# Peptides against a protein of PDB entry 4Y8H, part 8

Target 1, 222 residues: chain A of PDB entry 4Y8H
Amino acid sequence: TTIVGVKFNNGVVIAADTRSTQGPIVADKNCAKLHRISPKIWCAGAGTAADTEAVTQLIGSNIELHSLYTSREPRVVSALQMLKQHLFKYQGHIGAYLIVAGVDPTGSHLFSIHAHGSTDVGYYLSLGSGSLAAMAVLESHWKQDLTKEEAIKLASDAIQAGIWNDLGSGSNVDVCVMEIGKDAEYLRNYLTPNVREEKQKSYKFPRGTTAVLKESIVNICD

## One batch from the design tools (peptide; made by RFdiffusion4, then SolubleMPNN)

Design b1_p25_4_s4 (from b1_p25_4 with A11E E15A T17V M18V A22S H23R)
Fold by OpenDDE base, seed 5:
Structure b1_p25_4_s4 (fold): chain B 222 residues (1-222), chain A 25 residues (1-25)
Amino acid sequence: as target 1 above (222 residues)
Amino acid sequence: AAAAAAAAAAEALRAAVVAAASRGK
């Protein structure tokens, strides 16, 4: 997996690859790794896919209840704290590594969470097996005061570095853009750089390519 | 045809996410 988050001047973008693996096997070529916690708070998940989905749904439900109870829009720091405390309680046995991002009445936020419940803050972050490939791009091209378009490009270029260089990453780039004062823009398959071309040749040989040397008919009924 | 169907599905999903976000106002 390669997941990234990048802050820009008026919001935050997260991006992910779309490969799911089971050891050496590609289980899914086009899985969704971007999860909605609330309408304006999204996360990208690395690690155990079931744990990332289940924990984000659990916190998403509790954030909705908290929002209704407080009569307030959900805050990214509330989701961060709930995720952190839940993951810490399970001492890293819930294999969720998350980049949590969003916009709320306090502004735009970008955080990471590790399975043991540690959290980081940054203007750009990467997680997963492709994180070093992504970080090489981020460290080379990140600047302060990115535009929305520059941040989408930087995030997608960083995911592509994982797609091309990490065995655990591949296929497509998914993007979610969370801009202050706008609805979240989920761009499923924003880039599809690995569309398989049609095979030029068929391995379907004509009938009779292998000669029948012997035939025997056995009656199965007595 | 698969690329056009994927683009149409992405556009339909984009419209569905926008429509789901607009129902919560």
Scores: peptide ipSAE 0.000, ipTM 0.259, DockQ to the pose 0.019
Fold by OpenDDE base, seed 3:
Structure b1_p25_4_s4 (fold): chain B 222 residues (1-222), chain A 25 residues (1-25)
Amino acid sequence: as target 1 above (222 residues)
Amino acid sequence: AAAAAAAAAAEALRAAVVAAASRGK
């Protein structure tokens, strides 16, 4: 997995690759790793896919209830705190490594969470097996005061570095853009750089390409 | 033509997600 988050001048972008793996096996070529916690708070997940999905759904439901109870729009720091406390309670047994990002009445936010419940803050972040490949791109091209377009490009280039260089990453780039004062823009398959080309040759060989050398009919029933 | 169809499908899915988010208001 390669997941990234990048802050820009008026919001935050998160991006992910779309490969799911089971050891050396590609389980899914086009899985979704971007999860909605609330309309304007999204999460990218690395680690155990079931745990990332389940924990984000659980916190999403509790954030909705909290929003209703408080009569307030959900805050990214509230989602962060709830995720952190939940993951810490389970001492890293919930294998969720998350980049949590969003916009709320206090502005745009970008955080990471590790399975043991540690949290980081940054202007750019990467997690997963492709995180080093992504971070090489981020460290090379990140600047302050990125535009929306520059941040989407930087995040997409960082995910592509994971796609090309990490065995655990592949296929497509998913993006979610959360801009202040706008609805979240979920860009499923924003880039599809691994479309399978048409087969140049037919595998339908002419009859007789493999010669039958001998035929024998054996009655197995007496 | 395949890139245009993929872009149109992505735009249709975006419109469906925006429409689904707008129907919950």
Scores: peptide ipSAE 0.000, ipTM 0.267, DockQ to the pose 0.017
Fold by OpenDDE base, seed 4:
Structure b1_p25_4_s4 (fold): chain B 222 residues (1-222), chain A 25 residues (1-25)
Amino acid sequence: as target 1 above (222 residues)
Amino acid sequence: AAAAAAAAAAEALRAAVVAAASRGK
């Protein structure tokens, strides 16, 4: 997996690859690794796919209840705190490594969470097996005051570095853009750089293409 | 072809539901 988050001048973008693996096996070529916690708070997940989905759904439900109870829009820091406390309680046995991002009444936010419940903050972040490939791109091209378009490009380029160089990453780039004052824009398969070309030739042969060179009928009943 | 169309329709529906759910909250 390669997941990234990048802050820009008026919001935050997260992106992910779409490969799921089971050891050496590609289990899914086009899995979704971007999860909605709330309308304007999204998460990218690495680690155990079931755990990333389940924990984000659980916290998403609890964030909705908390929002109703407080009569306030959900905050990214609330989601962060709930996620980290939940993950810490399970001492890393919930294999969720998350980039949590969003916009709320306090602004735009970008965080990461590890399975043991540690949290980081930054203007750009990467996680997963492709994180070093992604980080090489981020460190090379990140600057202050990115535009939305520059941040989407940077995030997409960082995911592509994982797609091309990490065995655990591949296929497509999914993007979610969270801009202040706008709805979240979920761009499923924003880039599809691994579309299989049409086969140059048909390898369908008619029945009988393999010649029978010899036939022998043996009567086994006397 | 039907499975690919169903998968594409399911993804398009998911994207539309996500977009609609983002507008409604």
Scores: peptide ipSAE 0.000, ipTM 0.250, DockQ to the pose 0.022; fails the geometry check
Fold by OpenDDE base, seed 2:
Structure b1_p25_4_s4 (fold): chain B 222 residues (1-222), chain A 25 residues (1-25)
Amino acid sequence: as target 1 above (222 residues)
Amino acid sequence: AAAAAAAAAAEALRAAVVAAASRGK
């Protein structure tokens, strides 16, 4: 997996690859690794796919309840705190590594969470087996005051570095853009650089392609 | 190509429906 987050001047972008693996097997070529916690708070998940989905759904439900009880829009720091406390309770046995991002009444936020419940903050972040390939791109091309378009490009280039250089990453790039004062823009399959070409030749051979070298008829009913 | 476009259109529609539902509360 390769997941990234990048802050820009008016919001935050997250991106992910779409390969799911079971050891050496590609289980899914087009897995969705971007999860909605709330309308304006999204996360990218690495580690155990079931754990990333389940924990984000659980915290999403709790954030909705908390929003109703407080009569306030959900905050990214509230999602961060709920996620880290839940993961810490399970001592790293819930295999969720998350980049959590969003917009709220306090602005735009970008955080990471590890399975043991530690958290980091940054203007750009990467996680997963492709994180070093992604970070090489981020460190080379990140600057202050990125535009929306520059941040989407940087995030997608960082995911592509994981697709090309990490065995655990592949297929497509998914993007989610969270801009202040706008709805979240979920760009499923924003890039599809691994579309299979049409087969130039058929593997269906005509009858008679294999020569019959010998035939023997055995009567089985005597 | 048509199945991938249909899946992308269905997910884009789901994102648009969620965005529309967030405007009504």
Scores: peptide ipSAE 0.000, ipTM 0.248, DockQ to the pose 0.019

## One batch from the design tools (peptide; made by RFdiffusion4, then SolubleMPNN)

Design b1_p26_1_s1
Fold by OpenDDE base, seed 2:
Structure b1_p26_1_s1 (fold): chain B 222 residues (1-222), chain A 26 residues (1-26)
Amino acid sequence: as target 1 above (222 residues)
Amino acid sequence: PTVASEEELAALRERQAAELAALEAE
């Protein structure tokens, strides 16, 4: 699995590889999925999909209750703290890791949480089995003042590098865009890498318009 | 498991801000 986060000029993008059951690829129990914590706070989880979903739903519920009680928009840091507290309880020995990202009244945020409770912050992050390959792409191409479109592309390219490193083929890329002042945009199946039979040693990202196969765009209203 | 404190998180944020400032200075 590979999950990434990328900050851009007005928000943050997260992306995850979603392994298609349609390929000969053994449905690794480690499905990376994007999970909504709140309308403007999402996480990319790697680990047991069921556990990650359960934790994120619980945190989401608690954050929603807190938001209602305080009449304040939820903060990414609050989600981060709650996730840190619960990851240890419910995921046990499973090396679950999360990228937590979102926008709140204080701005855009991008964090990672490791299974042992450590957190990191950055302009770009990658986690998972393909994280090194993804990070190489991120480090090479991240720049200040990325546009939304550039960030989406960069995140997608990074995921593709991770997929190539780990699986070679058969995964989709999901993307969630959280832009300040806008609703979150969830891009499901943003990219479906073609099943390439041949493991090319070097993933050459086509320097060009990667055909974005948009299957569905879900606008999440507050 | 060592959970990062809020202080540690603040330090990380400060580092990020410094990095951003450095990028802007280039």
Scores: peptide ipSAE 0.000, ipTM 0.254, DockQ to the pose 0.022
Fold by OpenDDE base, seed 5:
Structure b1_p26_1_s1 (fold): chain B 222 residues (1-222), chain A 26 residues (1-26)
Amino acid sequence: as target 1 above (222 residues)
Amino acid sequence: PTVASEEELAALRERQAAELAALEAE
């Protein structure tokens, strides 16, 4: 598993490898997935897929309720604090680590949370079994004032390095772009080794609509 | 593309940490 986050000139990108999403194979206990906390706050979860999803759904629900009651846009730091408190409370029961990223009225933010509750801050971060290989790419190529496109490429290259180090086989990369003043852009299967670049399904989430992600289970009929 | 120096990266991380601390104090 490899998850990364990269800040760019006007926002933040997160990316994750999606190795376990294809086929009847027993849910790899170590899945990386991107999860929506709010329309403009996302996390990359690593560890037990069920644990990361349950935690992010709980926090997402609480943040949404809080936002509705306060009439304020959710803040990344609020998500961070709630996630940290939850992970700390269940320390030893949840083997998950997260990259939390987003945009809010205060700007763009990128954080990581370890299973033991520690928080890191950075302009680029990597976690997971491939994190060292990913970090080598990030450290070598990160610069100030990255464009959106450069940041997406850098995040994807870092994930690919992590995948190569861990499995030696091609895997899908999911990307989420959170740019200031724009809707979040979720790029599912941004890199698929066997799928030509053509079908970038960009999902733009309109403001205020709980976009029900229609999971189209594409039955790959062999 | 000028890769940010380790010093520049450290300064940026410090700024972001300060921003976080300010937001948490809010």
Scores: peptide ipSAE 0.006, ipTM 0.342, DockQ to the pose 0.022
Fold by OpenDDE base, seed 1:
Structure b1_p26_1_s1 (fold): chain B 222 residues (1-222), chain A 26 residues (1-26)
Amino acid sequence: as target 1 above (222 residues)
Amino acid sequence: PTVASEEELAALRERQAAELAALEAE
């Protein structure tokens, strides 16, 4: 599995491969999925899919309740702390790592949580079995003041590098874009590379315009 | 569910800002 996060000039992008969802291919115990914590806070989870989903639902419910009680918009750092506390409490039972990202009144944020409870912050992050290949792409092509489109492309390219490194076959890439002042944009199956390109020694960025299914999630609180 | 205290949130924000500043200096 490979999950990535990329900050851009006005927000943050997260992406995940969906290899575990494609048919009889190796039910690797590690599923990567994007999960909504709140309308503008999402996470990319890797590990046991059931565990990551359960955790994100619990945290999402708690954040929603807290937001209603305090009349404050949910903050990414609150989600991060709650996730960290929960993962720590169940340490040894949940082999999950997460990228947590979103926008809130304080700006855009990108964090990662490791299974042992360590947290990282950065402009770009990668986790999972393909994380090294993904990171190589990110380090090579990340720059300050990325546009939304550049960030989406970079995140997708990084995931693809991870996929090729790990499986040597194409898989679906999901992307979520969280831009300041806008609704979150969930791009399911942003990339569906079907073609086993031979392990090209050189990573070439795919030029293919894949049909993007865009789903906008509107804030329930309006 | 233990909601993050304002103090914990402030500390986390400060750490985030410091780490981002360090990345920008690299």
Scores: peptide ipSAE 0.009, ipTM 0.324, DockQ to the pose 0.023; fails the geometry check
Fold by OpenDDE base, seed 4:
Structure b1_p26_1_s1 (fold): chain B 222 residues (1-222), chain A 26 residues (1-26)
Amino acid sequence: as target 1 above (222 residues)
Amino acid sequence: PTVASEEELAALRERQAAELAALEAE
């Protein structure tokens, strides 16, 4: 599995391969999936399906309650702290690692969390079995002041590199875009847009023809 | 817009870490 996050000029993108959830592919016990913590805070979870889902649901519920009681939009740092505490507390029982991303009144944020509670920060991150291949793409193509479209493409290309590393084929990618001042946009089976790149090196991977499902998530805390 | 150098990336990550620390202190 492969999960990535990429910051852009006005927000953050996270992406995950969906091989474990796709038809003729042998389901792996380890999956990568995007999970909503709050309307504008999402994570890409990797590890056992049960572990990642349980962690993200628990934190999501707590963040929602906190937001309701305080009448404030959830903060990414609050989600991060709660996730770190939970993962650390259950070290050895939860085999999960996460990319946590979102937008809040303080801006856009991108973090990774390991099961032992360590946290990394960056403008681009990759985790999972394909993370090295993904990181090679990210390091080669990341630049300052990425547009949303460039960031989506970069994240998608990085995921595809990870997929190629593991299976030698496939292009099923879920993407979540969190842009400041907008609703989050969840793109299931996203197709990478044709973005003009100044760089000579492009990574071309097989593209799926699967229908793209777009979902807009409204902030319910307003 | 060009690919950031390792030094630029390090500086950016340092800023993010500082921002996180400031937010966590609130």
Scores: peptide ipSAE 0.008, ipTM 0.350, DockQ to the pose 0.023; fails the geometry check

Design b1_p26_4_s1
Fold by OpenDDE base, seed 3:
Order: sequence, then structure tokens, then C-alpha cells
Structure b1_p26_4_s1 (fold): chain B 222 residues (1-222), chain A 26 residues (1-26)
Amino acid sequence: as target 1 above (222 residues)
Amino acid sequence: SMAAERARARETARRSAAAAARAAAA
């Protein structure tokens, strides 16, 4: 997995690859690793796919209840705290590594969470097996005051570095853009750089291509 | 109003499902 987050001047972008693996096997070529916690709070998940999905759904449900109880739009720091406390309770046995991003009435936010419940903050972040390949692109090309378009390009270039160089990453690039004062823009399969071309020849041979070289009839007498 | 927020959440979910259905038909 390669997941990234990048802050820009008026918001935050997250991106992910679309490969799921079971050891050396590609289990899914086009899985979704971007999860909605709330309308304007999204996360990218690395580690155990079932744990990343289940923990984000659980916190998403509790954030909705908290928003109703407080009569307020949900905050990214509330989702961060709920995720941290839940993961810490399970002492790293829930294999969820998350980049959490969003916009709320306090501004734009970008955080990471590890399975043991530690959290980091940054202007750009990467996690997963492709994180070093992604970070090489981020460290080389990140600048302050990125535009929306520059941040989408930087995030997609960082995911592509994971797709090309990490065995655990592959297929497509998914993007989610969260801009202040706008709805979240979820761009499923924003890039599809691994579409298989049509084969020059079909492996469907005409009937009779394999010749019968010998026939034998055996009478089975009881 | 809670009804307007539920309507926006349903429309966002419908747009996401329609985008997923277009990606599966390609």
C-alpha cells in the first residue's frame, strides 16, 4: 500500500493506490483505500484492510452521533482522538495505519495514526509499504503555499512512485480533495496508468486445432 | 435543518455510487 496526504493553501488532499495483497498474491486490483468518516473528513488506510474499514466505519458512526449530540459539524481532531483511543485500547492488534484529513469550522487538518495509537502532524505525510518511494517524491517537490492543482499532482506523483517501485502497491490512483468552504471531491480512479492493452493474438483456437493421433476402443466385458 | 443535511448526505452517496457504477461499466 501507498497512501499520502498533502496540505494546500485552501485545504487538504489525500491519495492512495488500489492494490490489495495476500502475501505474494494480488487479491484485488482495484480496492478502495479512501474511507469517509464524515462528509468533509476522509482517511486513507494501510495495514489490514478489514481493520482499516471496520475502525473507520465505527468512528464514522460515533462522529455522526457526537455531531448530533453537540449540534456542531464534526472536527478532524475529534475523529483523531476517537481513533487514537480505540487503537491504543487494542495495543496494536488492530492493524490500522491511517492518514486522517479534512476540513472543519477551525480550518484544514492533516494527521497520521499508527496501530498502537501514536499520532503525527505534518504538511505532507506518507504511510504503507510504498511510503519511502512516496516520501522521496514529496521531499523532492513539496513547497509551501501549494495550489489545489499542484497538491493533486504532487499526491498523484507520490502514489505513482509507490505503484512503480513497491511490490505491495499497484494499479490505479484514488484521490480525495477537501477544500475549505466546498464539498469533498472524491476522485475514484483519478489515474488508471496500468490498463492492459488488447493482445495482438487471441488464445482462442478453432475447434479441431489439436489433432487426434490415436483412438482405441476397449470392450469392457463383465 | 437535519432533513436538509440528510438530503445532502444521500445526494453525495448517490453521486459516489453513480461514479462507481460508471467506473465498473468502463
Scores: peptide ipSAE 0.000, ipTM 0.237, DockQ to the pose 0.020
Fold by OpenDDE base, seed 5:
Order: C-alpha cells, then sequence, then structure tokens
Structure b1_p26_4_s1 (fold): chain B 222 residues (1-222), chain A 26 residues (1-26)
C-alpha cells in the first residue's frame, strides 16, 4: 500500500493506491483505501484492510453521535483522539495505519496514526510499504503554500512512485480533496495508469486445428 | 438525481485529470 496526505493553502488532499494483497497474491486490483469518517473528514488506510475499514466505520459512527449530541460539526482532532485511544487499547493487534485528514470549523488538518496508537502531524505524510517511494517524491517537490492543483499533482505523483516501485502497491490512484468552505471531493480512480492494452495475438484456434486421432463408443450397460 | 450529478462531476473531474495528465506529459 501507498497512502499520502498533503496540505495546501485552503485545505488538504489524501491519496491512495488501489492494490490489495494476500502475501504474493493480488487479491483485489481496484480496492478502495479512502474511507469516510464524516462528510468532511476522510482517512487513508494501510495494514490489514479489514481492520482499517472496521475501525474507521466504528469511529465514524461515534463521531456522528458525538456531533448530534454536541450540535457541532465533527472535528478532525476528535476523530484522531478516538482512533488513537482505540488502537492503543488493542496494543497494535488492530493492524490499522491511517492518514487522517479533513476540514472543520477550526481549519484544515492532516495527521497520521500507527497501529500502537502513536500519532504524528505534518504538512505532508506517507504510510504503507510504498511510503519511502512516496516520501522521496514529497521531499523533492513539496513547497509551502501549495495550490489545490499542485497538491493533487504532488499527491498523485507520490502514489505513482509507490505504484511503480513498491510490490505491495499498484493499479490506480484514488484522491480525496477537502477544501475549506466546500464539500469533500472524492475522486475514485483519478488516475488509471495500468490499463492493459488489447492482446496483439489471439490464442483462439479454429475448430479442427487438433485432429481427432481415435473415436470409440463403449456400451457401459450390461 | 444526486447520483447522476455525482456521475457527471466524476466524469468532469476525470476529463480534467486526463487533460492535466496530458498537459503534464507534454
Amino acid sequence: as target 1 above (222 residues)
Amino acid sequence: SMAAERARARETARRSAAAAARAAAA
């Protein structure tokens, strides 16, 4: 997996690859690794796919209830705190590595969470097996005061570095853009750089290419 | 329908992304 987050001047973008693996096997070529916690708070998940989905749904439900009880829009820091406390309780046995991002009444936020419940903050972040490939792109091209378009490009280039260089990453780029004062823009399959071309040769032979060498009718009833 | 508007927004974003990817490959 390759997941990234990048802050820009008026919001935050997250991106992910779309390969799921079971050891050496590609289990899914086009899985969704971007999860909605709330309308304006999204996360990208690496590690155990079932754990990333289940934990983000659980916290998403609790954030919705909390928002209703408080009569307030959900905050990214509330989701961060609930996630880290839950993951810490399970001592890393819930294999969820998350980049959590969003916009709320306090601004735009970008965080990471490890399975043991540690958390980081940054202007750009990467996680997963492709994180070093992604980080090489981020460290080379990140600048302060990115535009929305520059941040989407940087995030997608960083995911592509994982797609091309990490065995655990592949297929497509998914993007979610969270801009202050706008709805979240979920761009499923924003890039599809691995569409296979049509095969140059057909392996369908005409009938009769293999000769019938022998035919026998056997009565099996006594 | 909200689903048709989301499908149009996705297709517009995909076309804009394909145009941006073609502009970045130039």
Scores: peptide ipSAE 0.000, ipTM 0.241, DockQ to the pose 0.020
Fold by OpenDDE base, seed 1:
Structure b1_p26_4_s1 (fold): chain B 222 residues (1-222), chain A 26 residues (1-26)
Amino acid sequence: as target 1 above (222 residues)
Amino acid sequence: SMAAERARARETARRSAAAAARAAAA
């Protein structure tokens, strides 16, 4: 897996690859690793796919209830706190490594969470087996005051570095853009750089194309 | 019947792929 987050001048972008693996096996070529916690708070997940999905759904439900009780829009820091406390309670047995990003009434936010419940803050972050390949691109091309378009490009280039260089990463680039004052823009399969070319030939031949070279009838009953 | 069986087979394959994806490393 390669997941990234990048802050820009008016929001945050997260991106992910679309390969799911079971050891050396590609289990899914086009899985979704971007999860919605709330309308304007999204999460990218690495680690155990079930755990990333289940924990983000659980916290998403609790954030919705919290929003209703408080009569307030959900905050990224509230999601961060709920996620880290849940993961810490399970002592790293929930294999969720998360990049949590969003916009709320306090601005744009980008965080990471590890399975033991530690949390980091940054303007750019990467996690997963492709994180070093992604970070090489981020460290080389990140600058302060990115535009939306520059941040989407940087995030997608960082995911492509994982796709091309990490065995655990592959297929497509998914993107989610969260801009202040706008709805979240979920761009499923924003890039599809691994579409297989059309097969030049078909091995489907008409019936009877294979000639019978020899026939022999043998009695097998004594 | 064949369209419903293909729809069930697609949904079972989707559920099995989703269950396999759940057990897979993300």
Scores: peptide ipSAE 0.027, ipTM 0.365, DockQ to the pose 0.017; fails the geometry check
Fold by OpenDDE base, seed 4:
Structure b1_p26_4_s1 (fold): chain B 222 residues (1-222), chain A 26 residues (1-26)
Amino acid sequence: as target 1 above (222 residues)
Amino acid sequence: SMAAERARARETARRSAAAAARAAAA
């Protein structure tokens, strides 16, 4: 997995690759790793896919209840606190590594959470097996006062570094843009750089192309 | 507390912005 978050002048972008793996096996070529906690708070998940989905749904539900109870829009730091306390309670046994981002009445926010419940803050973040490939791009090209378009490009380039260089990452780039004063823009398959072309040849052969060298019928019920 | 985490996040963001502004002025 490669997941990234990048802050820009008026918001935050998160991005992810779309490969799911089971050891050496590609389990899914186009999985969704961007999860909605609330309308304007999204996260990217790395680690155990079931744990990332389940924990984000659980906190999403509790954030909605908290929003209703307080008569306030959900805040990214509320989601962060609830996630970290939940993950810490389970001492890293919930294999969720999250980049949590969003916009709220206090501004734009970008955080990371590790499975043991530690949290970080930054202007750019990467997690997953492709995080070093992504971070090499981020460290090379990040600047202050990024535009929305520059941040989307930077995040997408960082995910592509994971796609090309990390075995655990691949296929497509998903993006979610959270800009202050706008709805969240979820761009599923924003880039599809690994579209398989049509095979120039068919390997369907007529029946009998491989000669039967010997046949034997054995009764197994004697 | 949520307020303390916000204060820390804001201060970290401010420090990172100040560090990057210093690196760009170098």
Scores: peptide ipSAE 0.000, ipTM 0.155, DockQ to the pose 0.040

